# Peptides against a protein of PDB entry 4AID: the designs that were tried, part 39

Target 1, 242 residues: chain A of PDB entry 4AID
Amino acid sequence: FDIKRKTIEWGGKTLVLETGRIARQADGAVLATMGETVVLATAVFAKSQKPGQDFFPLTVNYQEKTFAAGKIPGGFFKREGRPSEKETLVSRLIDRPIRPLFVKGFKNEVQVVVTVLQHDLENDPDILGMVAASAALCLSGAPFMGPIGAARVGWVDGAYVLNPTLDEMKESKMDLVVAGTADAVMMVESEIQELSEEIVLGGVNFAHQQMQAVIDAIIDLAEHAAKEPFAFEPEDTDAIKA

## One batch from the design tools (peptide; made by RFdiffusion4, then SolubleMPNN)

Design b1_p11_8_s4 (from b1_p11_8, 4 letters changed)
Fold by OpenDDE base, seed 1:
Structure b1_p11_8_s4 (fold): chain B 242 residues (1-242), chain A 11 residues (1-11)
Amino acid sequence: as target 1 above (242 residues)
Amino acid sequence: SVDARKIKGSL
């Protein structure tokens, strides 16, 4: 098996991005690990547009499967049919920053699936899922202008904490999720308890700085393992203005 | 070949 792996130290934890072992039928597939939390991201895209397709058909599906539930608090009742509130929210967190980064006029179906394979009860799989989805898209050959990075920032004992543990988050006055490119913040989602705007803005900047190592790691992985770019020419919409 | 797509992310 031609397995490519990138390993970095990130927020005092080892982040591993791996491709080539599993899900080889996908256009891109990444196994991401932080601590004992493990996610699989797959990206698949259609090689043609459906007739009459008028919008970009991107679907993002984040799933915490029941086999990971032996290590997920409250996981005993995931009925196979309806996404949990968490799964719905995380699917949106992944969708929001990646959707704008597709080449304008690309209307081929894209499906991103993030599956939690293992949870360690310390590292939340949402951030890891965002990173893995970004990496899978960069490997796929889809016309995606990523990578994105992502980070969670806490405020614990008067300091910023990168990707706080679930236990550290109980003491955190901030749950700040940021996603962005090398050059720009693409998405902010925040829950804040009695903090100044200055601390929050500082948290966004801290997140954007800390995600650069992840962006660089995805770039390095993609240089060694990406598929050939899908040949896509946007339909010249200027021909309709004549 | 460096995939020219990575460089165009500066939009």
Scores: peptide ipSAE 0.019, ipTM 0.545, DockQ to the pose 0.103
Fold by OpenDDE base, seed 2:
Structure b1_p11_8_s4 (fold): chain B 242 residues (1-242), chain A 11 residues (1-11)
Amino acid sequence: as target 1 above (242 residues)
Amino acid sequence: SVDARKIKGSL
């Protein structure tokens, strides 16, 4: 097995990105760990476009499987195959920043699946899932203009906190999830309690700054483990409108 | 836009 691993310290926690051990049948697969929270992201893309495909068919599926449910709050009752509200939300949080980063005109089916394998009750798997999905796409050879980083920012005792624990989040006046590239913020999602716009904007900037180390870690992993880029030439659709 | 292809293409 050719296992590649990147480890960084991030917000006082160890982030590990690993590829080559599991899900080798995917185009990209990353096992990401932060604390004792563990997620598997897989990226698979079709090598051809379906006839008559008019839109980019990206599907993102975040799932917290029942085998992880012994440590996942509320995980006890996921018997019926429908995504929970959380799973639906996190799937969208992953989708939103990655969707615009695919090469224009790419309409091959892309499926990103993020599976929570373990939860430590401190580190939320959503941020880790965003990071892992980004890394899996960067490894896949898909025409993805990533990586993205992601961060959660709290506001506790008058300070920004990077990726607050679930306990710190109870005291936080801010739940700010940011995703972006090295150059740009791509997505913000926020729940704010009586904070100034200045503090919120400062939180976005803080998140974007703090995610650079994650972006760099994904790049380093991709340099060592990424597949050859898929040969994709967008059809010059401008030539057919003449 | 930093294409992950630019990172592989500069090695």
Scores: peptide ipSAE 0.019, ipTM 0.556, DockQ to the pose 0.311
Fold by OpenDDE base, seed 3:
Structure b1_p11_8_s4 (fold): chain B 242 residues (1-242), chain A 11 residues (1-11)
Amino acid sequence: as target 1 above (242 residues)
Amino acid sequence: SVDARKIKGSL
């Protein structure tokens, strides 16, 4: 097995990104672990565009599957057919920052699937799922201008906390999820209780600084494990408007 | 721009 692994310390926790063991039939696949929370991200893309495709057909599916139900709180028999509200929200959190980073004019079907395999009840799989999806896309050879990093920021006892536990979040005055590239913030989602705009902006900056180590870890993994870039030249659609 | 293609161009 050609298994590649990157391990970093991140926010006082060990983050592990692994490829080559699971889902080798995907274009990219990453097993990501933080604490005892484990997610599998897979990226698959079509090697051609469908005739008459006018939009970019990206689908992102975050799933807390029934086989993980013994390791996910409240995971009683989710019927196989409809995503929960949480799964729908997290799928959107992953979609939002990655969608703009595909090469303009790329309209091949792309499917990202994030599956929660284990949940430790401390580390939320949403942030880990965002990181794993980014890594899987970088490994896939798709024309994706990532990586993205992601972070959750809390405000506890007058300080920023990187990726607060579910228990620390009960005491937090801020739930701030940020995703970005090395150079730019791509997405902010926030729930805030009576905090100044200065503290919130400081939280965005803190998140963007803290995610650089994750971005660097994805780059290092991709240097050792990424598949050949898909040969994609956007058709110069400006030449057809003459 | 971290072009995933540039990551491979340095190998």
Scores: peptide ipSAE 0.019, ipTM 0.616, DockQ to the pose 0.371; fails the geometry check
Fold by OpenDDE base, seed 5:
Structure b1_p11_8_s4 (fold): chain B 242 residues (1-242), chain A 11 residues (1-11)
Amino acid sequence: as target 1 above (242 residues)
Amino acid sequence: SVDARKIKGSL
């Protein structure tokens, strides 16, 4: 197996991005680890457009499978049929920042699947899932103008905390999820308790700064492991300059 | 934007 791995220290935790060991049938596949939380992201795209396809058919599916639920507090038998509220939310959190980064006119089917393989009860798989999905897309050869990074920011004891643990989040006055490129913030989701707009905006900037190390790690992994770019000519030639 | 297609041009 040609296994490529990138490891960085990120927010005082080891982030590992690995490809080439599992899911080799996907266009892109990344095993991402932060602490003892482990996710598998896969990206698959159709090599042709369906006749009459009028919209970009991106699907994102985040899943926390029942075998990981042995560690998840309150992990009753997830019935195999309906996404939880969390799985639905996180699927949208991944979808929102990646959707606008596909080359305009690309209407081939794209499927991103993020599967939680392990949960450590400290590191939430959602941020890790966003990072892994970004990496899997960058490796796939799809006309994706990523990578995105992602970060969660807390506000604990009057300071910003990068990717707070589930226990630190109980004391946090902010749950701020940010996703972006090297150059731009693409998505913000926030739950805030009694904080000024200045602190929130500072949190967005902090997140965007802290995710650059992840973006760089995805780029480095892609330089060593990306598939050949899919030959796609966009309908709008001006979109290539972004 | 990080054009993932440019990764191929830098090798």
Scores: peptide ipSAE 0.017, ipTM 0.552, DockQ to the pose 0.348; fails the geometry check

## One batch from the design tools (peptide; made by RFdiffusion4, then SolubleMPNN)

Design b1_p12_1_s1 (from b1_p12_1, 6 letters changed)
Fold by OpenDDE base, seed 5:
Structure b1_p12_1_s1 (fold): chain B 242 residues (1-242), chain A 12 residues (1-12)
Amino acid sequence: as target 1 above (242 residues)
Amino acid sequence: MDFLEQEMNLKV
């Protein structure tokens, strides 16, 4: 097997992005680890558009499997077949920043699946899932203008905290999730307790700065392990309005 | 922040 691994220190934790070990049938597949939390992201895209496809058919599915749920608080027997509220929310958190980064006119089916394999009870798999999904798309050869990075920012004891633990989050006055490219913030989601707009904007900037190392790590992994770019020429939609 | 980057290539 040709296994490529990028490891960085990020927010005082080791982030590992690995490809080539598992899910090799996907267009892109990344095993991402932060602490002892482990996720598998897979990206698969159709090599042709379906007849009559009029919108971009992107599906993002974040899943916390029952075998990982043995450590997850409240992980009692998920009935197979309905996403939890958390799984639905995290699927949207991943979808929102990546959807606008696909080349305009690309209407081939794209499926991103993020599966939580392990949870350490300290590191929430959502941020790791966003990073892994970005990496898997960059490896896939899909016409995706990523990578995105992602970060969670807390506000604890009058300071920003990058990717606070679940215990630190109990003391945090902010749960700020940011996703972006090297150049732009693409998504902000926030729950805030009595903080000024200035502190929140500072948190967005802090997140965007801190995610650059993740973006660079995904680029480096992609340079060594990406598939050949899928040859996609957008149809000149301007020729049909004449 | 000084990021310690390690690239590991494992041929399996």
Scores: peptide ipSAE 0.007, ipTM 0.404, DockQ to the pose 0.022; fails the geometry check
Fold by OpenDDE base, seed 3:
Formats: structure tokens, sequence, C-alpha cells
Structure b1_p12_1_s1 (fold): chain B 242 residues (1-242), chain A 12 residues (1-12)
């Protein structure tokens, strides 16, 4: 087993990114841990385009499986077969920032699956799932121009809080999820209670600053564990316009 | 509850 691991302290919690133990048949696979919340992200991509493929076929699937459900808030035995509202929302939160980062003209099928393996009741798996998906894509060799980082920002007692616990979020006037690259914010999702635009914009900047350590951790993991880049030559679409 | 789905392509 060639197990590579990166560990950082992030927002007063230990973040661990591990590859090489599980899901080795995937193009990329990352086991991510924050506190005692654990997710597995897998990235798989087709090595050829389907005939007549006209759009980029990216599928993102976030799953909170029933074996973790004994610790998932509201996690009654989910019927197998339909994503919950939360699973649908988090799948979209992961999809939105990663989709634009694929090389233009790449139309091979890509599947990202994030599975919650453990929940600590403090750390929401969504942010960890975004980070793990980013890392799995960077390891895969897919033509993905990541990594992305992600962060949740709360506003508690007149201050920004990085990745507030589920209990701290009850006192928060902001639920701000940000995803971005080293250089750019790619996605903002926010629920806000009576806060100024200045505080919200400050929260976006705070999130983008705080996610740099995660981006750097993914890069360091990829330098040691990434597969060779998939040889993708975009069809010269300029040759069809002549 | 205003979902500001702004694709804020904010170059920082």
Amino acid sequence: as target 1 above (242 residues)
Amino acid sequence: MDFLEQEMNLKV
C-alpha cells in the first residue's frame, strides 16, 4: 500500500487528507477527516468521449449512508434510491465550483462520489466533502485546473468563525459557504440574518484567505500521489471555422 | 431568505 497523507491544523481542527488505502480502482480517491467526521471522495473519468457527446458529462453525488446515520442529525434509515434534499444540495455545492475548472472541450464522462463514512455531530461533512472531491480530482489525472478550497464562515459574537460547529451555527447570524481557487472565488452560497453587505463581503474574503492552507495541502498531496496527467488534446475547433 | 446565487467571479 502506497499510502500518502497530508495533515494540517485548520480552524482549530485537524484536517487529514489520505490516499492509497481505499478505492484504488478510482482515478482519484481521498479519505478526508476533520475532527471525527470522515468522508471518502472518488473521482473517475472516461478515457474517451462518447460519440456525439455535445456537453460536458460531469456527475457529482454526495451521499450520507445509513451506517453513518446513527450520528447524522435527522438521519433516520434513508430509503435507498433517492437523494435527500441535503444530499442534492451538497452535490450541487460540490459541482458548482469544480465544473468551470475542467479544460474547455473536455467531454469525457466524469463521476465524483462523496460518501460520508462517519459524522462527529460537530463538523458538517459538506465542507469536508468539497475539499475531498477537489483533492480526488487533483489526484486523478483528469484535466481539472484545481484545486479548489472550501470554507464555511459563521458570524458569532460579532466575529467571523471558520467552519463553526453545528452548535456554534445555532448562534451564528451567517451561514456562508465559499469555494475558490488560490486566485479566485468560484462559488458563494449564503444564508444571512440581518447583516450588512460589508460583513458578508468580509466573510467571503475571510473564507478565501482561510482556504489557502487547504489548497496548499491538496497541492502537496498531489505532488506526492497524483497520477500522470491524462493526455487530452482539445480538438482544434478553430480548424472547423475556416 | 434571499438566495444570492451570485456567480461572483471575484478575482481577489
Scores: peptide ipSAE 0.009, ipTM 0.538, DockQ to the pose 0.662
Fold by OpenDDE base, seed 4:
Structure b1_p12_1_s1 (fold): chain B 242 residues (1-242), chain A 12 residues (1-12)
Amino acid sequence: as target 1 above (242 residues)
Amino acid sequence: MDFLEQEMNLKV
C-alpha cells in the first residue's frame, strides 16, 4: 500500500487528497475529503483509439450511491440505473472544464467516475468531485493538460464566501461555480439574486484566486504519485487541410 | 481486462 496524501487548509476547511488505497485498477484514483464529505474519483482511459472514431469519447459520471443516500438531502431511493437531475448536472459541471484540456486529436475512450461515499450535510460533494476528478486525471497518465481547480462562491452578509455550507447557501445571494487552470477560467455557472455584474465578476476572480491552492495541491500529489505519461502523438491533422 | 470491465469494477 503506497498511500500518498496531500492536506491543505482551504476556505477554513481541511481538504485531503489521497491516492493508493482504493481503486488501484484505475489509471488514476483519488479519495477526496472535505469535512465529512468524501468522494472517490477514478479516471480510466483506453490505450488505443477505436477504428473510425471521429470524436473524443469522454464520459463523466457523477453518482451519489445509495449507502450515502441516508444522509443526502433529497436523495430518496434512486432506482439503480438512471442518473438523477443533480447527478446529470454535476456530471456536466465536471465535463465542461476538463474536456477542452485533453490534447487535440486524442480520441481514446476516457471515463471519469465520481462517487459520493459520504455526505456531511455541510459540504456539497460537487466541488469536491470536480477537484477529485482533476486530481485523478493528473495521476492517470492521460494526455490531460490540467489540473483544474474549482470553487463555489457565495455572497453572504455583503461578502464573498468560499465554498459556503449548505446552510450558508440558504442566506447566499449567489451560487457561483468556477473552474479553471492556474492561468485561465474554463467554466462559470451561476445563479444570482439581484446582484450587480461587478459583484459577479469579482466572485469569478475570487474563485480563481482561491482555487490556486487546490491546483498546487494536485500538482504536489501528482509529482509524488502520477503514472508515467501515456505516449501520445497527435496525427498532424493540419497536414490534411493543405 | 476490457475497458468496460474495469469501469464496472470501479462502479461497485
Scores: peptide ipSAE 0.005, ipTM 0.445, DockQ to the pose 0.019
Fold by OpenDDE base, seed 1:
Structure b1_p12_1_s1 (fold): chain B 242 residues (1-242), chain A 12 residues (1-12)
Amino acid sequence: as target 1 above (242 residues)
Amino acid sequence: MDFLEQEMNLKV
């Protein structure tokens, strides 16, 4: 098997992005690791549009499987078949920044699946899942104008903390999730306790700066392991308005 | 921040 791996130090933790070992039947597949938290992202897209398709059919599914439930907080009560509140939220956090980055007029079905394989009880798999989904799309050959990076920012003892642990988050006055491209912030989600707008905006800027190393790592992995780009030409809709 | 980038190509 041809296994490509990119490893970086990120916020004092080792981030590993790997492709070629698992889910080779997907268009893109990335195994991402931070600490002992492990996620598998897969991207699959249809090679044709359905007749009469009027919207872009992107589906994002983040899932924390029952085999990891002994290590995932709240995993013991998952009825098979309904997403938890967390799984629903994280699926939206992944969807929001990636959806606008597909080439306009692309209406082939796209499915992104992020599966938590292991949880270390320190590193939340949501940020890792966002990064892995971005990488899997960049490897897929889909007309996706990524990568995105993502980061969580905390505010602990009067300082920004990149990707705080679950224990550090108990002392944090901020839970700020940011996703973006190299050039732009695409999504912000925030829970804040009695902080100034200046500190929050500084947190967004800090997140965007810190995610550049992840964006560069995805680009480098894609240069070595991406599939050939899917040949997609949008129908010239400007010719129908004359 | 010392970014230690390691590329590992594992041919399996």
Scores: peptide ipSAE 0.006, ipTM 0.387, DockQ to the pose 0.021; fails the geometry check

Design b1_p12_1_s2 (from b1_p12_1, 6 letters changed)
Fold by OpenDDE base, seed 1:
Structure b1_p12_1_s2 (fold): chain B 242 residues (1-242), chain A 12 residues (1-12)
Amino acid sequence: as target 1 above (242 residues)
Amino acid sequence: MDFLEAEMNLKV
């Protein structure tokens, strides 16, 4: 198997991005590991647009499957077929920053699936899932103008903490999730306890700075492992309005 | 920049 791996140190943890071992039938597939938390992201896109398609049909599905449920709090009560509140939220956290980065006029069906394979009870799979989805899209050949990076920022003992553990988050006055490109913040989601706007804005900047190492790691993986770009030329709809 | 190209020859 042609297995390509990128490893970086990120927030005092080892991040591993791997492709070529599993899900080879997908357009892009990435196995991402941080600590002992493991996710599989897959990207698949249609090679043609459906007749009469008027919107971009992107579907993002984050799932914490029952085989990982022995390590996932509440996993035993997940009935097959309905996403949990967490799975619905994380699917949206992945969707929001990636959707605007597709080439304008691309209306082929795109499916991103993130599956939690293992949970260590320290590292939340959501940030890892965002990173893995970004990497899988960059490998796919889809007309995606990524990568995105992502980071969680906590505020513990008067300092920013990158990707706090689930235990550190109990003491954190901030749960700040940021996603962005090299050049821009694309999405912010935050829960904050009595912090100044200055601390919050500083947290967004800290997140954006810290995600650059992840963006660079995805680019480096894509330079070695990406498929040929899908040939897509948007119809010049501006030429018909003259 | 340590690219570990691990050629894991997993003999299936």
Scores: peptide ipSAE 0.005, ipTM 0.444, DockQ to the pose 0.015
Fold by OpenDDE base, seed 2:
Structure b1_p12_1_s2 (fold): chain B 242 residues (1-242), chain A 12 residues (1-12)
Amino acid sequence: as target 1 above (242 residues)
Amino acid sequence: MDFLEAEMNLKV
């Protein structure tokens, strides 16, 4: 077993990114841990395009396993087979920032699956799922121009808080989820209570700054564990529009 | 077998 692990301190918590122990059948697979919240992200991509494929067939599926449901706030025994509202929302939060980062013209099927394996009731698995999905894609050899980082920012007692706990979020005037690359913010989702635009924009900047450590951690993991890049040359479609 | 089903079966 060639197990690679990256560990960083992030927002006063230990973030662990691990590959090579589980889900080896995937193109990329990352076990991510923050506190006692644990997610597995897997990335799989087709090595050929389907005949007549006209759009990029990316599917992102965030799922919380039934055994984790007893540790998920409001999680009753999930009926197998239909995503919850939360799972649907988090799947979109993961999809939104990664979708634009695939090489243009790549129309091979890509499946990203994020499975919550454990929830600690403090650390929401959404941010961890975003990070894990990014890492799994970077390891996969897919033509993905990541990594992305992600962060949640709260506003508690007149300060930004990185990845507030579910209890700290009760006192937060801001729920700001940001995802981005090293150079750009790719996605913002925000719920704000009576805060100035300056504080919100400062929160986006704070998030983007704080996610750099995660981006660097994914890069370091990928340098040691990534598969060879899939040989994909996009057809020069810009030569047909001239 | 969808990759999702195969992955679910390997984690049980």
Scores: peptide ipSAE 0.006, ipTM 0.462, DockQ to the pose 0.019
Fold by OpenDDE base, seed 5:
Structure b1_p12_1_s2 (fold): chain B 242 residues (1-242), chain A 12 residues (1-12)
Amino acid sequence: as target 1 above (242 residues)
Amino acid sequence: MDFLEAEMNLKV
């Protein structure tokens, strides 16, 4: 096995990005760990466009499997077949920042699957899932102009907290999820309790700054472990305006 | 913030 691992200290926690152990049938696959929370992200893309495909067929599926449900708060035996509200929301959180980063005109089917393998009850798998999905796409050879980083920012005791624990989040006046590239914020999602716009904007800037270490870690992993880029030439859309 | 980075390559 050719196992490549990048480890960084991030917000006082160890982030591990690993590839090459599992899910080798995917175009990209990353096992990401923070604390004892573990996610597997897989990226798969079609090598051709379907005839008559008129939109970009990106599907993102975040799932918290029943085997992790013994360590998931409120983990009732999920009846197989419907995503929870959380799974639906996190799937959208991952989709939103990555969708615009695909090369314009690419209409091959892309599937990103994030599976929670373990939950520590401290580190929410959503941020880790966003990071893992970004890394898996960068490894895949898909025409993806990532990586993205992601961060959660809390506001606890009058300070920003990077990726607060689930217990720290109970005391937080802010749940701010940010995703972005090195150069741009791509997505903001926020739940805020009586905070000024200045504090919120400062939180976005803090998140964007703190995610750079994750972006750099994904780049370093990709330099060592990425597949050859898929040869995609966008059709010259200027030929239809004649 | 000083990030401690470690890379490990395992050929198995």
Scores: peptide ipSAE 0.007, ipTM 0.401, DockQ to the pose 0.022; fails the geometry check
Fold by OpenDDE base, seed 4:
Structure b1_p12_1_s2 (fold): chain B 242 residues (1-242), chain A 12 residues (1-12)
Amino acid sequence: as target 1 above (242 residues)
Amino acid sequence: MDFLEAEMNLKV
């Protein structure tokens, strides 16, 4: 197998992005690891638009598999069939920042699936899933204007903490999830305990700064492992305003 | 921040 791997130090943890070992039938597939938390992201896109497709049919599915459930907090025996509240929320966290980055007029079906394979009880697979989904899309050849990075920011002992552990989060006054490109913040989601707007805005800026290393790591992985870009020319819809 | 870039291309 041709296995490509990028490894970076990120927030005092090793982030590994790997492709080529698993899910080779997908357009893009990335195995991402942080600590001992492991996720698989896959991106698949249709090579044609469905007749009469009027909207962009992007689906994002984050899932925590039952084989990982023995190490997932609150991982009751998930009866196969209904996403948990967490899986639904994380699927939206991934969807929100990636959806606007597809080339305008692209209406081919896109499916992103993030599967939690392992959980270390320290590193939440949601941020790792966002990063892995971004990487998988960049490898896929889909007309995606990524990468995005993502970061969680805590506020612990009067300081910003990048990707706090589940235990550090119990002491955190902020749960701030940010996703963005190199140039722009695309999504903010926050739960805050009595913090000033200044601290929150500083947290967004901190997140955006800290995710650049991840963006660069995805770019480097894509330079070595991306598929040829899918030939898509947006219809010049601006020519109909005459 | 010292980026320890380890590129490992494993052909398996």
Scores: peptide ipSAE 0.007, ipTM 0.415, DockQ to the pose 0.021; fails the geometry check

